# Ledger of designs, part 292: peptides against a protein of PDB entry 7PB4

Target 1, 105 residues: chain A of PDB entry 7PB4
Amino acid sequence: KMLNIKEYKEKLLSTLGEFLEDHFPLPDRSVKKKKKNIQESSVNLITLHEMLEILINRLFDVPHDPYVKISDSFWPPYVELLLRNGIALRHPEDPTRIRLEAFHQ
Target 2, 218 residues: chain B of PDB entry 7PB4
Amino acid sequence: DALQMAVGYFEKGPIKASQNKDKTLEKHLKTVENVAWKNGLASEEIDILLNIALSGKFGNAVNTRILKCMIPATVISEDSVVKAVSWLCVGKCSGSTKVLFYRWLVAMFDFIDRKEQINLLYGFFFASLQDDALCPYVCHLLYLLTKKENVKPFRVRKLLDLQAKMGMQPHLQALLSLYKFFAPALISVSLPVRKKIYFKNSENLWKTALLAVKQRNR

## One batch from the design tools (peptide; made by RFdiffusion4, then SolubleMPNN)

Design b2_p24_4_s1 (from b2_p24_4, 11 letters changed)
Fold by OpenDDE base, seed 1:
Structure b2_p24_4_s1 (fold): chain B 105 residues (1-105), chain C 218 residues (1-218), chain A 24 residues (1-24)
Amino acid sequence: as target 1 above (105 residues)
Amino acid sequence: as target 2 above (218 residues)
Amino acid sequence: MENIKKEKIILEEIKRRLQLAASE
């Protein structure tokens, strides 16, 4: 029974990953390292899949404070996508923090 | 250079100590406007100023004026457009600024150097069709971006639902006609054969400037 | 085992909501 659930989870993650790549791909920032000293903070944006993984992990690892701080690696369209669709919630007192919605309750 | 000083002012922000902040702002804004309408702006200048206009750093009146003078000398960087869309999602700009941005994006579409990354944003643009103020301009943008791979059954249903709600709008019909061209099996509804595709003339604000840009690049 | 079941439910709901969003 446990093996079947693990296998199903892996398949679900794979299918979700494929879906996210097809419908919500991250724009390739061609980091043209032009040498000029503008600290373009080459902040590597993470995929929507990676963002969801962070949110899910935080929910399970720290259930009493399931909020994640929005970093510069969080692409704003993804944050908005999750918030608008009720997948994530902003912290009521700190707009820089978001949590995954507790769908398991 | 007066333009470099003006761009630098907008980028770095107003130095707190100036008693005449408004006069300085107006001076630099006029400098940008004059150069943009006369010669166009370099891609780097557009990158900086476009982000400023959408970031909410300045008031709506200033942001609107900056956005109206985002006229390229030659090309607009696709990266600037991607960054701009990101700012739209942060929600620090007004609804009128969003409308103006989509009008600008349609008007300047041919001057954008690449479209590959913009095409990846197709789903985000499509979601904006629900905004009644944006819908006409988003339809025009989607008309320019749509490829066969973008035409999916769920998007067809959404467009038909929008048509049912809003009526047979010319911009929706134009987009649906394109969808039918790429995927005739998905659209069983007979669309009126409109001989002329009609979008709201988004170019009107920049018509003279765009003509000048095309003449300089010939 | 309980956490894996909960995670499954979460992933299914995320996928459902994103599918709806993509359909919008």
Scores: peptide ipSAE 0.529, ipTM 0.779, DockQ to the pose 0.302
Fold by OpenDDE base, seed 2:
Structure b2_p24_4_s1 (fold): chain B 105 residues (1-105), chain C 218 residues (1-218), chain A 24 residues (1-24)
Amino acid sequence: as target 1 above (105 residues)
Amino acid sequence: as target 2 above (218 residues)
Amino acid sequence: MENIKKEKIILEEIKRRLQLAASE
């Protein structure tokens, strides 16, 4: 039973990853901005898959404070996608923090 | 340069709490408008101003005026469009600004330097089809962007559902016809063969400006 | 074991909601 659940989880993660890449790919900001001195902090944006992984991990690792701080690596469209579809919730007192919705409850 | 000062004002915001904030804003806005309509704006200027117009930094009236003067001298950077779409998703701009943006995007589509990254945003544009105010313009944009790989069964179903809800809208029919061209097996419904595809409001707010841009780049 | 089951449920629901979002 446990092996089957693990295998299923892996398959689900794989299929989710493929789905995310197909429907919600991250735009490549790889445009070599010529080095003009504007320290636009080349913050590497993370994939939607990576965002979800962070949120899921936080939910399990710190269940009493399952909120993740929105970093500059979080692409705003992804944050809004998760919030609008009830996948994530903003912290009631700190709009810079989001949590995964507790679907398992 | 007056234009550089104007762009700098919008980018950095008002430096001093001067009592004449509105007069200063209007002066800079008029400067941008005048240059944009006469000569067009450089890609860098469009990058800055387009993001400002969609960020919610200024009021709707200012944002609308900025967006209306996003006329390129030569090209628009694809990166500017990607950033703009990001702001649209955040929802800090008004519905009218969103409509205007999609109208602008369709109007300026040929002046965007590359389309590879914009094509990756296909799903986000497609999701906006549910907005009745955006739907005509989004259909037009999708008509320009759609590739064979974008034509999926679920998108076909969604378009047919929208057609059932909204009726046989010319913009929906145009997009469905393109979908049928790429994937005829997914669309069993006979679509009326329209010889000419018409999208609503071919009267581009920028028609005169676009003619001028084309003449300058020739 | 319980955490894996919970994670499965979460992933399924995320996928479902994102599929709906992609179809909307």
Scores: peptide ipSAE 0.535, ipTM 0.752, DockQ to the pose 0.304
Fold by OpenDDE base, seed 5:
Order: C-alpha cells, then sequence, then structure tokens
Structure b2_p24_4_s1 (fold): chain B 105 residues (1-105), chain C 218 residues (1-218), chain A 24 residues (1-24)
C-alpha cells in the first residue's frame, strides 16, 4: 500500500509536470547574450512546477507561516494564475507574500 | 539626443531635486510623442518605454500617453510584448490601460519580430475573454494567434458559453468560425457563413502611423 | 505516510484547478 502511494505520487508529479509544460509553458526569454551590461540580472524565471514545489514545501515545512515571498524568479502570470484559481492566497497584510491553499484540511 | 534624454528620464525616474517635475515630465513626454509619430521608435526604446508604461511607475494618464506612442520604426521585439503581458498580470494597470494594450497589440501584431513566445501565452489571453471590456480585442488577438493545436474542446465550450451569455457578437463569431475551420468536429452548431470577418473598431488609433511605418520600410 | 497522503490530495486538487483554468 505504501509503495503504491509513493509510485502514484511520482506518477502524479510527472503527469502534472507534463501538463504544466503543455498548458503553461514558461516563455523562453531568448536572452540574446548581448554585452555584459551588469544590471540586467537575468533573473532566471522558474517553472510553474518549481513554483508549486516551493509553495507545497513551505506549507509542510512551516505550517504556522506557510507564506513564500514573491521573488523576481516568480513569473507574474503564474502568480496571477494561482491566485485567480484559488490555488494560492496572498497574505492579507503583505501582498508580496503568497501561500498555497490548504486543500488537505 | 533629445529622445535619449527623454527615455533616460522615464527609465531612471524623476530626479527628486527638480522643482518643476511636471514641466520636465511633459517636455520629455512630448519629445517621445513627437519622435514616435514622426519617425517611429527603435525596438530598444519601445522595450524600455512599454515596460515603464505598464509597470505602474507613473500615473495612468502618463502611462496611457506613453502606450499610445509605442509606434515602431521597424519592428517590436517579442520579448517586449512578453514582458508587457507579465506586467498586465501584476494588476497595477487600470482596466483602460489593459484595453489600450490589447488594441495596441492587435494593431502592432505584424510588426512584432517573432510570435513563438507570444503563442505560448495563448491560454492567458484566452482567460481574458471573460472580461467584457477586453473580449472584443482579445477575440481579435486570438484570431491572429490561433493554431490548430490551440483549438481544444474546453475552449470551444467556453466560447459557446460566452456566446450564450453575450449573444452572437461578431468578434466571437469570427473566432468560432476559425475554430470550426481548424476543428469542425468540435463545433456542431451551424455558424452563420459570414463572408467577411469583421472585428469592431478595426479603425486603429494608429492607422495613419502604421501606414507611414509601412511606407518607410518598404 | 500521512504527509504523503496530504501531498497527494494537494497535487490532485492543484491539477484539477489548473485543468479547469486551462479549460477556462
Amino acid sequence: as target 1 above (105 residues)
Amino acid sequence: as target 2 above (218 residues)
Amino acid sequence: MENIKKEKIILEEIKRRLQLAASE
């Protein structure tokens, strides 16, 4: 039974990953390697999958403060997608922080 | 160059010490407007100014004026458009700015250098169809972007539901007709055979400017 | 074991909501 749950979780993660890549792909910033003007910190945007992993991990690791600060690596359309669909919630007093909705409660 | 100084002002923001902030702002804004309407803007200038207009750095009136003069000399970078769409999702821009942006995007669509990344945003654009103010312009944009792979059963259902709610709007009919062309099996409803695809307000705020751009690039 | 079950429920619900969003 435990093996089946782990295997199912892995399958679910894989299937979710594929789904996210198909329906919500991250736009490839073709950062043409033009010259090193230092200040365009090419903030590497993370995938929606990675964003969800961060939110899930925070929910389990710090259940009393499950909020994650929105970094520059968070693509704004993904943040909006999660918020609009009730997957994530903004902190009521700090709009720069979001949490995963507690669906397991 | 006066344009470089103007762009630099918007990029760096108002220097705190200027007593006449409004006059300086207006001067630089007029410089950008004059060059944009006369000659068009370089892709780099559009990249900077478009992001500024949508970032919420300035007030809605200024942002609207900047956005109205986002006229290319030659091309618009796809990356600029992707960044712009990202700013729309942050929610710092007004509804009127969003409408203006979609109008601009439709108007300037042929001047965007590439479409591959914009096509990846198809789902985000489609989600904006539920906004009554955006719907006509989003339908037009989707009409330009739609490929066979985008025509999914759920999107067909959503469009039919929107039609049921809003009535037989010409812009919805145009998009549905395209969907039926790509996937006839998904649309059992008889669509009126419209001989001419009509999007309302095709008379672009930029019509004269775009004609001038096309003439210069020819 | 309980955390894995909770995570499964969360992932299923996320997938469901995103499927709806992708369908919206």
Scores: peptide ipSAE 0.534, ipTM 0.753, DockQ to the pose 0.312
Fold by OpenDDE base, seed 4:
Structure b2_p24_4_s1 (fold): chain B 105 residues (1-105), chain C 218 residues (1-218), chain A 24 residues (1-24)
Amino acid sequence: as target 1 above (105 residues)
Amino acid sequence: as target 2 above (218 residues)
Amino acid sequence: MENIKKEKIILEEIKRRLQLAASE
């Protein structure tokens, strides 16, 4: 039973990863091909998958304070996407912090 | 079950004109209060009782007490909240009941199972900002609900107008700061960078109850 | 075991919600 759950989780993560790459890719992966002038914001943006992983890990690691600080690596449209779709919640007192919604509760 | 009998009483109303209506009402209300504060209420019980509290079926004192004990055991159904907001639109509840509802909604926000439909009510909540008694709590609610798509020029204007009327209230500043985050081009005014946003959380009537709920669900 | 089950539920719900978002 436990093996089956682990295998299923791995499959789910892989499928989710593929889905995220197809539907919610980072714009910079597309922009490297064309035009010169966009100031290379030297900020390495993380993927939506990585962002979700951070949020999930925080929820399990620190369940009493499951909030993650929004860094410059967090692409604002991803933050908005997660908030808009109820996947994440903003901290009630700190707009720079978000948490994963507790779907398991 | 005493709770089921109590909920049934509120749902169906008092059966016959017994002289002991008030005693029976008080008994059932105390039953609901005791269970709610001790264990929380099931989503179905909250659905029924929240609807009753806002329908105007009972007096303001009873409605207030019901709302104060709308403490979930686990979750609150989004549908219950939508129905509740619908009752607010009908206007059969008192101003104090409306204030209490918004306070409750903010306090219980994390226990609402889904928020997609609540987000669709954004415009309704925003309209309630004009009520001075509701404004602090509505700002807090909107702070939790606001998405980039909600940040429109007309709403910015309304918030700035409210700020001009009411002064630079912390709750308005919090909401405006969020608006500026989503749409910096719409807000030319320099807002103080607040590291910590203070809403009127000091008046959270449910703080102890919510801690207990969180402890039971761990 | 409990954490794995919880994580599964979370991932399923995330996927569901994002699928809905992508369809809009």
Scores: peptide ipSAE 0.586, ipTM 0.455, DockQ to the pose 0.312

Design b2_p24_4_s2 (from b2_p24_4, 11 letters changed)
Fold by OpenDDE base, seed 1:
Structure b2_p24_4_s2 (fold): chain B 105 residues (1-105), chain C 218 residues (1-218), chain A 24 residues (1-24)
Amino acid sequence: as target 1 above (105 residues)
Amino acid sequence: as target 2 above (218 residues)
Amino acid sequence: MENIKKELEILEEIYRRLKLAALS
């Protein structure tokens, strides 16, 4: 039974990954490292898959404070996508923090 | 250079100590406006100023004026556009600024150096069709961006639903006609053969400037 | 085992909602 659940989870993650790449691809910021000293901290944006992984992991690792701080690596359209579709919630007192929605009620 | 000082002012923000903050801001804004309308702006200047206009750093009046003078000398960087779309999602700009941005994006579309990354944002633009204020301009943008691979059954259904709700709007008909061209099997409804594609004249604000840019780059 | 099952349920719901968003 446990083996079947693990295999199913892996399959779902793979399918979800493919779906996210097809429908919500991250814009390739060609980090043209042009040498000019503009410390444009080329903050590498993370994929939507990675963002979801962070949110899920936080929920399980710290269930009493499941909020994740929005970093510069979080692409704003992804944040809005999750919020608008009820997948994530903003912290009521700190708009820079989001959590995964509790679907388990 | 006066332009560099002006751009630097907007980038770094107002220095706290200036008693005449409003006069200084107006001076720099006029400098940017004058150069933009006379010569156009470099891609780097547009990158900086477009970000500022959409970030919510300044008030709506200032942001509107900055956005209105985002006229390229030669090209606009696709990266600047992607970054701008990102700011639109943060929600720090007004609805009027969003409308103006989409009008700007349509007007300046041919001056954007690349379209590959913008095409990846197709789904996000399509979602904005639900906003009645944005819908005409988003349809125009989608008309410019749409490829065969973007024409999906669910998007056809959404457009038909919008048409049912809003009526047979010229901008919706234009987009649907393009969809039918790429995927005739997905659109069973007879679309009136409109010989002329009609979008709202989004270019009117920049018509003179765009003519000047085209003349300089010939 | 319970955590894996919960995680799976969460993933399924996320996937469902994102499908609706993409298809909406």
Scores: peptide ipSAE 0.577, ipTM 0.766, DockQ to the pose 0.289; fails the geometry check
Fold by OpenDDE base, seed 4:
Structure b2_p24_4_s2 (fold): chain B 105 residues (1-105), chain C 218 residues (1-218), chain A 24 residues (1-24)
Amino acid sequence: as target 1 above (105 residues)
Amino acid sequence: as target 2 above (218 residues)
Amino acid sequence: MENIKKELEILEEIYRRLKLAALS
C-alpha cells in the first residue's frame, strides 16, 4: 500500500513537471538585475515547480508558520498566477510573504 | 545631456523637493518625447522608461505619454519586453495602459532583437484573450507569435468558445485561420475563407516614427 | 504514511487548479 502511494506520487510529480514546462515555462533563468552599487548580479529565477516545492515543504516543515518570503528568484508572473488561482495566499500583515492555500482542509 | 538628465529623473525620482515639481516633470517628459520622435531612443533608455511606465511609479497620464514615445533608434531588447509583461501581470497599471502596451508591442514587434523568450510568454498572452478590451490586440500579437507547437487542443477549444460568445470577429477569425493552417485536424469547423486579414490598425500612433526608424536602419 | 497522503492530495489540487488556469 505505501509503495503504491509513493509510486503514484512520483508519477504525479513527473506529470506535473511536464505540464509546468509546457504551459508555464520560465523565459530566462538569469535576469541581470543592475543593482546600484553592486556589479551586475544575475538573479537566477527558479521554475514554477521549484517554487511549489518550496511552498509545500514549508507547509510540512513549519506548519505553525507556513509562510515563505518572496525572494528575487521568484518570478512575479508565477507569484501572481498562484495568488489569482487560490494556490497561494499573501500574508495579511507582510505582503512579502506567501503560503500555500489550505485547500486540503 | 538633456536626455540623460530626463531619464535619470524618471529612474531616480526628483532629487530635491523643487517647488515646481510639475514643471520639472513636464520639461523632462518633453525632452524624452522630442528625442524619441526625432531620433528614437537607445535600447537601454527604452529598458528603463518602459519599466517605469508599467511599474505604477507615476500617474496614468505620465505613463501613457512615456509609453507613446517608446520608439527605438535601432532595436528593442527582448529582455525589456519580458520585464514589461511581468509588470502587466502584477496589475499596477491601468486598463488603458495595458491596451496601449499591446498596441505598442504589435507596432514595434519587428524591432525587437529576438523572439525566443517572448514566445515562452505565449500562454500569458493567450490568457489575456478573455479581456474584451485587449482581445483584438492580443489576437494580433498571437497571430505574429503562433508556431505549430503553440496550437494545442485546449487553445482551439478556448478560441471556439470565444467565437461562440463574441461572434465572428475579424481578429479572432484571423487567429483561427492560422491555427487551422498549423493544425487542420484540430479545427473541423469550416472557417470562412477571408482573403484579407483585418486587425485594428494599432500602428497608426507610430506610423510616421516607424517609417523614420526603418529609413535610419537601412 | 499520513503525510505522504496529504502531500499527494495537495499536489493533485495544485495540478487541478493550474490546469484550470491554463485551460481557462
Scores: peptide ipSAE 0.547, ipTM 0.781, DockQ to the pose 0.301; fails the geometry check
Fold by OpenDDE base, seed 5:
Structure b2_p24_4_s2 (fold): chain B 105 residues (1-105), chain C 218 residues (1-218), chain A 24 residues (1-24)
Amino acid sequence: as target 1 above (105 residues)
Amino acid sequence: as target 2 above (218 residues)
Amino acid sequence: MENIKKELEILEEIYRRLKLAALS
């Protein structure tokens, strides 16, 4: 039974990953490395999958403060997607923080 | 260069020490406006100023004026557009700014250097169809972006639902006609054969400027 | 085991909601 759950989780993660890539792909910032000195800190945007992992992990690791600070790596459309669909909630007092919605609460 | 100084002002923000902040702002804004309408702006200038206009760094009046003068000399970078759309999702801009942006995006569509990344935003644009103020412009944008792979059963259903709610709007009909072209099996409803696809807002704020841009780039 | 099950349920719900978002 336990093996089956782990295998199922892995399969679900894979399926979810594929789904996210198909429907919510991250825009490739083809940052043409033109050498101009503007240290545009090419903030590497994370995938929606990675964003979800961060939110899930925070929920389990710090259940009393499950909020994650929105970093520059968080693509704003993804944040909006999660908020609009009730997958994430914005902190009531700090709009820069979001948490995963507790679906089983 | 006066333009470089103006762009630099908007990028760096108002220097704290200027007693006449409003006068300085107006001076630089007029400089940008004058150059943009006369010659157009370089892609780099548009990149900077477009982001500023949508970031919420300045007030709505200033942002609106900046956005209105986002006229390219040659091309607009796709990256600038992607960044701009990202700012729209942050929700710091007014509804009027969003409308203006979509109008701008439609008007400037042919001047955007690439469309691959913009096409990836199709779903986000489609979700904006639910906004009554945006719907006409979003339909026009989607009409320009739609490929066969974008025509899904659920999107057809959503468009038909919107039509049921809003009536037979010309912009919805135009988009539905395109959907029917790509996927006739998904649209059982007989669409009126419109000889001319027209979006009511064919007269964009930039019509004269765009004609001038096209003439300079010929 | 309980945490894995909970995580799985969360993932399933996220997936469901995102499907609805993508397909609605």
Scores: peptide ipSAE 0.542, ipTM 0.797, DockQ to the pose 0.299
Fold by OpenDDE base, seed 2:
Structure b2_p24_4_s2 (fold): chain B 105 residues (1-105), chain C 218 residues (1-218), chain A 24 residues (1-24)
Amino acid sequence: as target 1 above (105 residues)
Amino acid sequence: as target 2 above (218 residues)
Amino acid sequence: MENIKKELEILEEIYRRLKLAALS
């Protein structure tokens, strides 16, 4: 039973990954390194898959405070996508923090 | 120059010390408007101002005026468009601003330097088809963007569902016809062969200005 | 075992909601 669940999870993750790549790919920031020294912090945006992984991991690692701080690596459209579809919830007192929605509560 | 000062004002925000903030704002808006309609704006200026117009930094009236004068002198950077779409997703702009943006995007489509990154946003645009106010403009945009790889069974179903709900709209029909062209096996329904694809919104606010831009760049 | 099952349920729900978002 446990092996089957693990295999199914892996399959689901793979399928989800492919789905995310097909429907919600990150735009390649052609960071044209224009030489101007303004350290526009080339913040590397993370994939939606990575974002979900962070949220899920936080839920399991710190269940009493499952909120993740929105970093500059979080692409705003992804954050909004998760919030609008009830996948994530914004912290009531700190709008810079989001959690995975409790689907079973 | 006056334009640089105006762009700088919008970028940095109003300097607190001005007693007549509204007059200063209006002055800078008029400067941008005048230059944009006469000569067009540089890609860098459009990048800055378009982002400001959609970020919610200013009120809807100001944002609308800025967006209306996003006329290129030469080209628009695809990066500017990607950033703009990002702001649309965040939802800090009004519905009217969103409509105006899509109208702008359709009108300016040929002036965008590259389309590769915009094509990656296909799914986000497609999701906006559900908004009745956006639907005609999004269909037009999708008509311009759609490649064979974008034509998926689920998108076909969604378009057919929209057609069932909204009736045979010319913009939906145009997009469905394109879908049928790329994937005839996915669309069994006989679509009326319209010899001329017509989007009602073919008249854009920038038509005259863009003709002038094309003439200057020849 | 319970955590893996819970994680799976979460992933399924996320996937469902994202499908709806993409397909809606």
Scores: peptide ipSAE 0.575, ipTM 0.756, DockQ to the pose 0.284; fails the geometry check

